# Peptides against a protein of PDB entry 3C2G, part 103

Target 1, 209 residues: chain A of PDB entry 3C2G
Amino acid sequence: IRTFDLLGLLLHDSDAIDGFVRSDGVGAITTVVQYPNNDLIRAGCKLLLQVSDAKALAKTPLENILPFLLRLIEIHPDDEVIYSGTGFLSNVVAHKQHVKDIAIRSNAIFLLHTIISKYPRLDELTDAPKRNRVCEIICNCLRTLNNFLMMWIPTPNGETKTAGPNEKQQVCKFIEIDILKKLMSCLSCEGMDTPGLLELRSTILRSFI

## One batch from the design tools (peptide; made by RFdiffusion4, then SolubleMPNN)

Design b2_p21_8_s2 (from b2_p21_8, 13 letters changed)
Fold by OpenDDE base, seed 2:
Structure b2_p21_8_s2 (fold): chain B 209 residues (1-209), chain A 21 residues (1-21)
Amino acid sequence: as target 1 above (209 residues)
Amino acid sequence: SKENLEKREKEKKLEEELLKK
């Protein structure tokens, strides 16, 4: 735990972060967080988030790491784990088609729906730190989803990958009334990615229905 | 931010296509 905290404090520049990642730092973290220690899992996931924008990740195989993380998020109700994990996910899928594919095959779309669905409405959360954390989680989910959707949005030249039927179905779940109500409750939260929310909704309505 | 990279790329492509016309 202390080691992860220390690493988080020391890894401030891109070269150091890249060095850590090139040394299979992400794999090392994921190995450590397999132990059933909540504090360790929190610290490890936080460190994952901190290195999630590393350029070296483009050369890091995520076929084993990403499914593991997704499973961890799925089974662990800890807000800090979910925050870090969804943040990591959002960053690693951005601008990386192959990583998006791994995530999607690992049921990431449905998982993100589940995460959003399980949290209470933001307007019902009176504790500001809790509310803000949940808001951030939802924003992470939205960013991730929008990144996924970008795969299937036609380019200016008309070329695009087509979403499979299962993916389309999963995406369309985000325009169901219950989840929309929940997402709309986020609009009052400072720091909410309102443009991202609107983008998600609009994209689904335009391209997936 | 990293999460916006793909979006920006698509925007750039759009701009490029518009400039070609």
Scores: peptide ipSAE 0.023, ipTM 0.504, DockQ to the pose 0.022; fails the geometry check
Fold by OpenDDE base, seed 5:
Structure b2_p21_8_s2 (fold): chain B 209 residues (1-209), chain A 21 residues (1-21)
Amino acid sequence: as target 1 above (209 residues)
Amino acid sequence: SKENLEKREKEKKLEEELLKK
């Protein structure tokens, strides 16, 4: 735990972060978080988030790492783990088609739906720190989803990748009444990515129904 | 991250352009 904290303190330099990633640091963290220690898992996921924007990640195979992280987020009901994990996910899928594909194949769309669905309405959370953290998690989910949808947006030339039937079904779950009510409850919250929410809804309605 | 935010913003602009066509 202290080691990860120390590493986190040292990894504020972009070159240091790249060096860590090039030395398979992400793989090392992933190995460590396999141990059933909540504090270790939190620290490891936080460190993953810290290095998630490293340039060296473009050359790092994520085929084994990403599915594991997604599973970890799925089974661990910890706001800090979910925050770090969704943050990592949102960062690594940005402008990386191959990483998006890995995430989608690993049931990321459904997972993000599950995450949003499990949290209470933001307007019902009276504790400001908790509300803010949940808001950040939802924003991470929205950003990730919008990045996924980008792959299937129709282009004028008609040569766009079409979402598979399962993916389309999973995407359409985000316009169901229950989740829409949940997402609408976020609009009044400070820090909410309202543009991202509107983008998600609009894209689904225009391109997936 | 700042870099990823910039990438996402570029993607969003591209998305908006594609949706307008």
Scores: peptide ipSAE 0.017, ipTM 0.462, DockQ to the pose 0.032
Fold by OpenDDE base, seed 4:
Structure b2_p21_8_s2 (fold): chain B 209 residues (1-209), chain A 21 residues (1-21)
Amino acid sequence: as target 1 above (209 residues)
Amino acid sequence: SKENLEKREKEKKLEEELLKK
């Protein structure tokens, strides 16, 4: 924990972050967070989030890292772990088709649905810090999902990969009545990515039904 | 954000192709 805190303080420069990533820093963190300590897991995931936009990640194999992180988020119902993990996921899948594929194969779509379904309606959360954190988590999920969907949207001049039957089924779960009611309850919340929410719904209705 | 940039670029490309028809 103390080591991760120290690293977090030192990794404020983009070159330092890239250096850490090039030295397999992400792999080192994932090794450490395998220990069943909630504080350690929280600190490690926060550090992952801090380095998740590093340029050096484009050259880092994530085949072992992403499945592990997704499993970690699934097992640990901690808002801070989920926030950091979904934030990491959203950043690493952006502009990286192969990373999106790894995440999807690792059941990321279903996991994101589970995460959103777990939380109460935002308008029912009276504690502002809690509400804000949950809002941020949902926004991370929306950004990630929209990035996934972009893989399967037909472009006029290019062959688009077709979503498999399992992926289509998982995507369509986001337009079921219960999840829609929950997502619609977020529209009036301050800090919500309303455009992202509307984009998700629109894309599913247009391209997956 | 990096995510928003990817979306905007794809949307713009789609709009440009639709305008050519």
Scores: peptide ipSAE 0.021, ipTM 0.489, DockQ to the pose 0.022
Fold by OpenDDE base, seed 3:
Structure b2_p21_8_s2 (fold): chain B 209 residues (1-209), chain A 21 residues (1-21)
Amino acid sequence: as target 1 above (209 residues)
Amino acid sequence: SKENLEKREKEKKLEEELLKK
């Protein structure tokens, strides 16, 4: 725990972060978080989030890392783990088609739906720190989902991947009445990515129905 | 944010493609 905290303090600039990633730092973290210690897992996931936007990640194979992280988020209902994990996911899938494919094959769309569905409505959360953290998690999910959907939006050049039937079904779950009610309840919350929420809804309605 | 960069790059690509047509 103290080691990850120390590493987090040392990784205060982009060059240091890139150096850490080039030295297989992400692999090292994923090895450490396999131990069943909640504090260690939290610290490791936070460190992953801190390095998730590093340029060096473009050269890092994520085929083994990403499925592991998704499973970790699935089995650890810890807000800090989920926040860090969804933040990592949202950053690594950005501008990387192959990473999006890995995530989607690892059932990321369904997982994100599960995460949003399990949290209470933001307007029902009276504790401000808790509400803010849940808001951030939902925003991470929305950003990730929108990045996935961009793969299947027809471009003028006709070079678009078609969503498989399973992916289409999973995406359409986000327009079901219960999840829509929950998402709509977020619109009034401070810090919510309202444009991202509206984009998700509009994209699903236009391209998947 | 990387997201804003991706949106901007996609918008730029779309604009470039629209300008070529």
Scores: peptide ipSAE 0.019, ipTM 0.483, DockQ to the pose 0.022

## One batch from the design tools (peptide; made by RFdiffusion4, then SolubleMPNN)

Design b2_p22_1_s1 (from b2_p22_1, 9 letters changed)
Fold by OpenDDE base, seed 4:
Structure b2_p22_1_s1 (fold): chain B 209 residues (1-209), chain A 22 residues (1-22)
Amino acid sequence: as target 1 above (209 residues)
Amino acid sequence: DELYVKVPPLSEEEIEAILARL
């Protein structure tokens, strides 16, 4: 705990973050969070979120790290772990085809659906801090899904990757009426990035044209 | 750098047309 808090204070600039990532800092955190302590797991996942946009992650092997983090998010009911973990996932897959492929093979699309499915509609949440945290989690899931869907959009050169039959079936779960109602409830929340949520909605629906 | 790939939003009419086909 204290070590992760101190590291979070030191990792305030891009060069320090890149230095930490190049020194296998992500692997070190994932080793420590294997200990069954909720406060340690929360602090470690928060630190992972803080370094999740590091340029050095493009050169970091994630084949063992990413499946472990996906499993951690799956088994922990804690909103702070899920927030940090889905935020890390969203950022780490951005512009990195190899990392997207690892996440998809590790059942990430189904996990994102499971995470959204477990939360109530935002209109049912009266506590503003809890409602905002749940909306941020749903947005992290949808941003991650958007980064996957963009792989299957045709390029100007006419080249396109096709989703496999399993990936297509997993994506089809995001058009279930319960999931769509939860997305619509995020659009009605005050203080949220409504333009960003409308973009995500459009990208999801465009995958079904 | 963008943390995710952006796409242009669909119009409400395009959204309604997609939802009507599902």
Scores: peptide ipSAE 0.027, ipTM 0.602, DockQ to the pose 0.090
Fold by OpenDDE base, seed 1:
Parts: sequence; structure tokens; C-alpha cells
Structure b2_p22_1_s1 (fold): chain B 209 residues (1-209), chain A 22 residues (1-22)
Amino acid sequence: as target 1 above (209 residues)
Amino acid sequence: DELYVKVPPLSEEEIEAILARL
């Protein structure tokens, strides 16, 4: 715990963050968070979020790290772990096709659906800190999903990937009526990324044309 | 720098046209 807090204080600039990532700092954190201590896991995932936009991650092999983090998010009910982990995921897949492919093969699309499904409607959350944290988690999930779905939307240049049957089946979960009702409740809540929800709606619809 | 790829929004008319086909 104290070590991650100290590391977080030292990782305040892009060069320090890149230096940490180049030194397998992400692998080191993922090793430490295997210890069954919730405070340690929370602190480690928070530090992962702090380094998640590092340029050095484009050169870091994530084949073992990313599936482990996805599993950690899947099994932990802790909002702080889920927030940090989905934040890390959304940033690390951005502009990185190979990382998107690892995440998708690790059922990340279905995991995002599972995360959104586990939370109540935001209008049912009376506690503002809890509501805001859930908003941030859902936004992280939606940004991540957009980054995946964009691969299968035809570009003006005619470049497109075809989603496989498994990916299509995972995406179809987001058009289920209960999920759509939950997303609509998010659009009406303060603290939601309304643009991100509208982008997701557009991206989902384009993925089924 | 945007930490994700933005998707151009569909118009409401485009959305209605898509939903009518699904």
C-alpha cells in the first residue's frame, strides 16, 4: 500500500511514467495485486490507472497482463478496483489494435456488459459519491466498447474488419432491452458522459447495418 | 489527446431508418 502511494507521488510526469512502464512496472503491479489483500489490490489498480496512457505501453507485451486484469475486474465487487481497471482498459486499448485484439479474445466485450448489468440504475443511487463512481465506471465501459466497435465500422477509405460470430454475439448483449433501459437512465443522470452514450448508441447501430 | 476513438453521431433520422430495418 504505502509503496504504491509513494510510487504514485513519483509518477507525476510522462517521462517517469514511461520509465516505470519500460521497467516492467505494469507487470510488477499485476504480480503484487495477486496477493489477497483488498487494500493492496485497490492501490495497485489505482496505480495502473495512473500509467494507463503511457506511450511506453504500446511497446509493452500485454498478453499475460490484460487477461489477468480482466479476470480481476470480473471477480472483484469493489467499485474502486472496477473503476481503476476499466479506466486502465479504456486507455490501454485506445489507438492500439493489438491490445484491442487481446482484450476481445479475453471476452472483454462480455465483461463490459457484465459490469454494466451488475450496477443498479443511476436514478436508484441516492448517495452522490457512489452514483458518480458508478457513472465513471459505465463511461469507462462505453469508451472501451466504442474503441472495439469502431474496428468493424466501414471507413470512408473502405477499410473495415469483419466482426466474428462471437464478437457479434457479445455486442448483441448491449441491445437487450434491460441494458438499453439502464443506458437511458444514465443519459438522465448528472455526471454521465452523455456524448459517450450517444456515440455508443451510434456505434452499436452502425455495427448492425 | 483523446484517450479513445470518437464515433461520429448518427442523426435521429438515420437512427429511425436503421431501427425500422431491424
Scores: peptide ipSAE 0.029, ipTM 0.628, DockQ to the pose 0.089
Fold by OpenDDE base, seed 5:
Structure b2_p22_1_s1 (fold): chain B 209 residues (1-209), chain A 22 residues (1-22)
Amino acid sequence: as target 1 above (209 residues)
Amino acid sequence: DELYVKVPPLSEEEIEAILARL
């Protein structure tokens, strides 16, 4: 615990973060968060979020790391773990096709649906800190989903990747009325990433063309 | 640097056309 907090304080610049990632720091964190200690899991996932935009991650093998993190988010009910883990996921898949492919093969689309499904509408949350955290989690899920869906949107050149039948079925769940109502409740909340929600609406609809 | 790939929003006309096909 204290070691992760201290590491998080030291990893404040891009060169230090890249150095940590190049030294298999992500693998080290994922090894430590396998221990059944909630405070350790929280601290480790927070540190993962802090290094999630590192340029060195493009050279890091994530084939064993990413499926483990996705499973951790799936089984852990803690908003802080879900926040950090979905934040990591959203950042690590950005501009990295190979990482998107690992995440999708690891059922990430279904996991994102499951996460959004578990949270109430934001208008039903009276506690402002809780509402803000749930908002951030939903936004992380939406950004991640956008990064997946864009792969199947036709380019101006008419080229598109075809989603498999399983991926198509998983994407279809995001147009369920209860999911759409939750997304609409996010659009009505102050401080939401309204552009991100509108972008998601567009990418979802484009995935059905 | 944006940590995700942006997708241009659909126009309302494009949205209506897609929804009419679903």
Scores: peptide ipSAE 0.028, ipTM 0.613, DockQ to the pose 0.089
Fold by OpenDDE base, seed 2:
Structure b2_p22_1_s1 (fold): chain B 209 residues (1-209), chain A 22 residues (1-22)
Amino acid sequence: as target 1 above (209 residues)
Amino acid sequence: DELYVKVPPLSEEEIEAILARL
């Protein structure tokens, strides 16, 4: 716990973060969060989020790390773990085709839907910190989905991967009215990137056009 | 090479039309 908090305080510089990641820091965190200690899991996932945009992650093997993290998020009811883990997932798949492919093969699309589905509507949450955290989780899930969908949207250069039939079916779950209502409710949350959410909404809806 | 082309956001009218088709 204190070690992860100290590491989080020291890892503000991009070169330090990249150095940590190159030294298998993500693997080390993943090993430590296998212990059944909620505070340790929470601190480890928070540290994962802090290093999730590191350039060195493009060279890090994630074949064992991502499936483990996805399983951790699936089984752990802690909002702080889910927030950090979905934030990590969103950032780590960004601009990394091989990482997107690992996540998709590891049932990430279905997991994102499951996470969003399990949370109540934001209008039912009276506690503002809880409401904001749930909104951030939903936004992390949707941002991760957007990063997947962007692979299948036609580029002007005509090179698009086609989503497989299974991926298309999993993506179709996000057109459920309750999912769309949750996305719309996030647009009304204070402190959210409303332009980014509108872009995300547009990208999601374009996938069904 | 930006792997992602920024596509303009859909208008509210376009969104409503899509949602009405679903």
Scores: peptide ipSAE 0.032, ipTM 0.660, DockQ to the pose 0.018

Design b2_p22_1_s3 (from b2_p22_1, 8 letters changed)
Fold by OpenDDE base, seed 2:
Structure b2_p22_1_s3 (fold): chain B 209 residues (1-209), chain A 22 residues (1-22)
Amino acid sequence: as target 1 above (209 residues)
Amino acid sequence: EELYVVVPPLSAEEIAEILSRL
């Protein structure tokens, strides 16, 4: 626990973060968070989020790490773990086709829907810190989905991957009225990237044209 | 560099049209 907090305080520069990631720091964290200690899991997932934008992650084998993290955020009841884990997922898949492919093969699209579906409507949450954290989780899930959908949007260069039939079916679940209401509620949250959420909304809707 | 094709946001009219087809 204290080690992860200290590492989080030392890993403020991009070179130190990249150094940590190159030394299999992500694998080390994922090994430690396998222990049934919620404080350790929380601290480890927070550290994962802090290093999630590291350039060195593009060269890190995530075939074993990413499925484990997906399973963790599927089952763990702590919103702080879910926040950190979905934040890590959204950042790690960005600009990395091979990581997107690992996530999709690991049923990430369906998992994102499951996570969003588990939370109540934001208007039912009276506690502002809880409401904001739930909003951030939903935004992380939706941002991750956007990163997947961007693979299937026709580029001007004509090289577009087509979503498989299973992926298309899983994406169709995000137009459910409950999911759309949660997205709309996130647009009303203070401190959210409203332009980014509007872009995501547009990307989602374009996937159904 | 994944060229983020900044796909412009859909207009309210385009959104309404898409939602009407669903």
Scores: peptide ipSAE 0.026, ipTM 0.589, DockQ to the pose 0.032
Fold by OpenDDE base, seed 1:
Structure b2_p22_1_s3 (fold): chain B 209 residues (1-209), chain A 22 residues (1-22)
Amino acid sequence: as target 1 above (209 residues)
Amino acid sequence: EELYVVVPPLSAEEIAEILSRL
């Protein structure tokens, strides 16, 4: 615990973060968070989020790490773990086709739907910190989905992948009225990336054109 | 900083058209 907090304080610049990631720091954290200690898991996932935008992750083998993280965020009850884990996922798949492919093969699209579905409507949450954290989790899930959908949206240059039938079916779950209501509720939360959510809405809708 | 691929927003008319097809 204290070690992860101290590491988080030392990993304040991109070079230190990249150095940590090149030294298998992500693998080290994922090994430590396998222990049944919620405080350790929380601290480890927070540190994962802090290093999730590292350029060195493009060269890191994630084939064993991502499936483990996906399983952790599927089953863990702590919103702080879910927040950090979904934040890590959203950042790590960004601009990395091979990482997107690993995540999708590991049933990430369905998991994102499951995570969004488990939370109540934001209007049912009276506690503002809890409501904001839930909104951030939903935003992380949806941002991750956006990064997946972008593979299948035709670019002006005509290069697009075609989503498989399973992926299409999983994506169709995000147009369910309850999911759309949760997305709309996130747009009303203070301090949220409203532009990013609007872009995501547009990306989701484009996936059905 | 959170990383994502930026997508141009759809117009209200484009959104209405898409929703009419669903």
Scores: peptide ipSAE 0.025, ipTM 0.608, DockQ to the pose 0.090
Fold by OpenDDE base, seed 5:
Structure b2_p22_1_s3 (fold): chain B 209 residues (1-209), chain A 22 residues (1-22)
Amino acid sequence: as target 1 above (209 residues)
Amino acid sequence: EELYVVVPPLSAEEIAEILSRL
C-alpha cells in the first residue's frame, strides 16, 4: 500500500512513467494485485491508471496482463477498482491495434456491457460523489467501446476490418434501451465532457450503418 | 493527448435514419 502511494508520487512525469513501464512496472503491479487485499488492489489499479497513457506500453507485452485485469474488474465489486481498471483499459487500447485485439479476444466488449448494466441509472443516485464516479465508469466503458468500434467503421480509403459475427452480436447489446438511457443520463452530469459523450453515441450508432 | 479515436458527431437526421433501420 505505502509503496504504491509513494510510486504514485514519484511517477509524476512522462519520463519517470516510461522508465517504470520499461522496467516491467505494469507486470509488477499486476503481480501485487493478485493478493486478496482490497486496499492493495485499489492502490494498484489506481497506479495502473496513472501509467496507462505511457508511450512505453506500445512495447510492453500485454497478453498476460490485460486478461488478468479484465478478470479483476469482472469479479471485483469496488467502484474505485472498476473506475481505475476501465480507465486503464480505455487508455491502453488507444491507438494500439494489437492491444484492442487482445482485449476483444478476452471478451472485453461483453464485459463493458456487463459493467454498464450493473450500475443504476444516474437519476436514481442521490449521492453526488457516487453518481459522478458511476458516470466516469460508464464513460470509460463507452470510450473503450469507441476505440473498438473504430476498427470496423468504414474509412474513406475503403479498407475496413470487418467485425466477426460474435463481436457484432456483442456490440448489438449496446443499443439496448437501458444502455442508451444510461448514456443519456451521463450527458446531464456536471463536469462531464458532453461533446465527448455525443461523439461516443455517434460512434456507437455508426456501427449499425 | 486524446486517448481515443475521435469520430465526428452524427447529425440529428443521420441519427434518425440509423434508428429507423434498427
Scores: peptide ipSAE 0.029, ipTM 0.612, DockQ to the pose 0.090
Fold by OpenDDE base, seed 3:
Structure b2_p22_1_s3 (fold): chain B 209 residues (1-209), chain A 22 residues (1-22)
Amino acid sequence: as target 1 above (209 residues)
Amino acid sequence: EELYVVVPPLSAEEIAEILSRL
């Protein structure tokens, strides 16, 4: 616990973060969070989130790391673990086709739907800190989904990957009225990027035309 | 250079049309 907090305090600059990632720091965190200690798992996932935008991650093999993290998010009921893990997922799949492919093969689309489905509507949450955290989790899930959907949007150059039938069926679950209501409820959260959420909504809906 | 395909947001009318087909 204290070690991850201390590491988080040392990783303030992009060069230190990239140095940590190049030294297999993500693999090291992933190894440590295999221990059944909730505080250690929280601290480790928070540190993963802090390094999730590192340029060095483009050169890091994620074939073993990403499926493990997805499983950790699936089995942990902890909002802080889910927040950090979905934030990490959103950042690592951005601009990385190979990482998107690993995530999709690891059932990430279905997991994102499961995460959004388990949370109540934001208007049912009276505790503002909890409501904001749930909103952030839903936004991380939707941003990750958007990064997947962008692979299947026709480009003018005609080189579009088509979603497989299974991926298409999993994506169809995000147009369920309850999921759309949760997305719409995030637009009313204070401090949220409303234009970004409207863009996400539009991309999601366009994937079904 | 990842071509940022900025997909413009759907209008309320386009959204209503899509939702009417579902």
Scores: peptide ipSAE 0.027, ipTM 0.575, DockQ to the pose 0.017

Design b2_p22_1_s4 (from b2_p22_1, 10 letters changed)
Fold by OpenDDE base, seed 4:
Structure b2_p22_1_s4 (fold): chain B 209 residues (1-209), chain A 22 residues (1-22)
Amino acid sequence: as target 1 above (209 residues)
Amino acid sequence: EELFVKVPPLSEEEIKEILERL
């Protein structure tokens, strides 16, 4: 715990973060969070989120790391772990086709749906900190989904990956009325990136056209 | 490389038409 907090304080610039990632820092964190300690898991996932946009991650093998993190998020009920883990996932898959493919093969689309489905509607949450955290989690899930869907949108150059039948079926669950209502509730939250969420909505709906 | 073509947001009318087809 204290070690991750101290590391998080030292990783304050992009060069330090890239240095940590190049030294297998992500693998080291994922090894440590295998211990069944909730505070350690929280601290480790928070540190993963802090390094999740590192340029060095494009050169880091994630084949063993990403499935482990997805399983951790699946089984852990903690909002802080889910927030950090979905935040890491959304950032690490951005602009990285290979990482998207690993996540999809690891059932990430279904997991994102499961996470969003598990949380109540934002209008049912009276506690503002809890409501904001749930909104951030839903946004991380939707941003991750958007990163996946963008692979299957026709480019002007005519190159499109086609989603497999399983991926299509998993994506179809995001048009469930309860999921759409949760997306719309996030659009009404103060301090949210409303333009970004509108883009997500548009990308989701275009995937069914 | 901007691997993502910024797709313009859908209008509310386009959204309604899509939802009516689903």
Scores: peptide ipSAE 0.027, ipTM 0.557, DockQ to the pose 0.017
Fold by OpenDDE base, seed 1:
Structure b2_p22_1_s4 (fold): chain B 209 residues (1-209), chain A 22 residues (1-22)
Amino acid sequence: as target 1 above (209 residues)
Amino acid sequence: EELFVKVPPLSEEEIKEILERL
């Protein structure tokens, strides 16, 4: 616990973060968070989130790390762990096709739906800190989904892949009225990336054209 | 790092049309 907090303080610049990541720091954290200690898991996932935008992650083999993280965020009851883990996922798949492919093969699309589905509607949450954290989790899931969908949307300047039938079926779950209501509720949450959520709405809808 | 790849937004009319088709 205190070690991760101290590491988080030392990882204050991009070069330090990249150095940590190049030294298999992500693998080290994921090894430590396998111990059944919720405080340790929380601190480790927070540190993962802190390093999740590191350029060195583009060269890091994530084949073992990413499936582990996906399992962790599937089963862990702590919203702080889910927040950090989904935040890590959204950042790590950004601009990295090979990481997107690992995540998708590891059933990430379905998992994102599962995570969003397990939370109540934001309007049912009276506690503002809890509501904001749930909103952030949903936004992290939706950002991750957007990063996947962008592979399959025809763009004027990009080669697009066709989604497989399984991926298409998993994506179709995000047009469920409950999911759409949760997306819309995030647009009304303070401190959220409203432009990004509007873009995601467009991206989701374009995936069904 | 932009977590979203910018795509042209759909108009509200386009959104309505898509939702009517789904």
Scores: peptide ipSAE 0.025, ipTM 0.509, DockQ to the pose 0.060
Fold by OpenDDE base, seed 3:
Structure b2_p22_1_s4 (fold): chain B 209 residues (1-209), chain A 22 residues (1-22)
Amino acid sequence: as target 1 above (209 residues)
Amino acid sequence: EELFVKVPPLSEEEIKEILERL
């Protein structure tokens, strides 16, 4: 715990973060969070989130790391682990086709739906910190989904990957009325990027036209 | 060069029409 907190304080700039990632820092964190200690897992996932936008991740093999993280998010009911893990996932798949493909093969689309589905409606949450954390988790899931959907949107240059039939079926679950209501409720959360959420909503809905 | 195809956001009217079709 204290080691990850200290390490997080030392990773204060992009060069330090990239240096850590180039030194297999993500692999080191994933090794440590295999220990059955919830506080250690929380601290490790928080550190993963902190380095999740590192440019050096484009050169990091994620074939073993990403399935492990997805499994960690699946089995841990802890909102802080889920928040950090879904945040990491959203950032790491951005602009990286090979990472998107690893995530999709690891059943990420279904997992994202499962995560959103397990949380209550935001209007049922009276505790503002809890409501905001749940909203952030839902937003991380939807942003990750958006990064997948963008692969299948026709570009003017004519080369579009076609979603497989199973992937299409899993994506169709996100138009369920409960999921759409949860997305809409996130627009009413204080401190959220409402314009960004509206853009995200639009992109998701376009994938069904 | 990631071609940021910024797809413009849907209007609220367009969103409503999509949701009514689903």
Scores: peptide ipSAE 0.028, ipTM 0.578, DockQ to the pose 0.018
Fold by OpenDDE base, seed 2:
Structure b2_p22_1_s4 (fold): chain B 209 residues (1-209), chain A 22 residues (1-22)
Amino acid sequence: as target 1 above (209 residues)
Amino acid sequence: EELFVKVPPLSEEEIKEILERL
């Protein structure tokens, strides 16, 4: 616990973060958070979020790490863990096709839907800190989905991957009225990445044309 | 008063030592 907090303070620049990641720091964190200690899990997932944009992650084998993290955020009751884990996922899949493929094979699309579905509408949350945290979680899930959907959008160069039938079916769940309402609610949250959510909205719509 | 002394980034060796102590 204190070690993760200390590491998070010491990993204050990109070079230190990249060094940590190259030293299998992500694997080390994921090993430690397997212990049934919620404070440890919270601290470890927070540290994962802090290093989630590291360039060195492109060279890190995530085949064992991502499935574990996905299972953790599926079952863990703590919103702070879910926030950190979904944040990590959204960042780690960005610009990394192989990481997207691992996540998708690990049922990430369906999991994102499950996570969004378990939270109430933001207008039903009276506690502002809780509402903001739930909004951030939903935004992390949606950003991750956007990163997946972008693979299947034709580029100006005519290169596109085709989504498999299972992936298409999983994506279709995000046009459910409840999910769309939650997306729209996130657009009204203060401090949210409104441009990113608008991009996602456009990406979702394009995926069904 | 810049309360943030920019501590130089940790070396990979320092990071490894910290991980070995986890």
Scores: peptide ipSAE 0.006, ipTM 0.278, DockQ to the pose 0.043

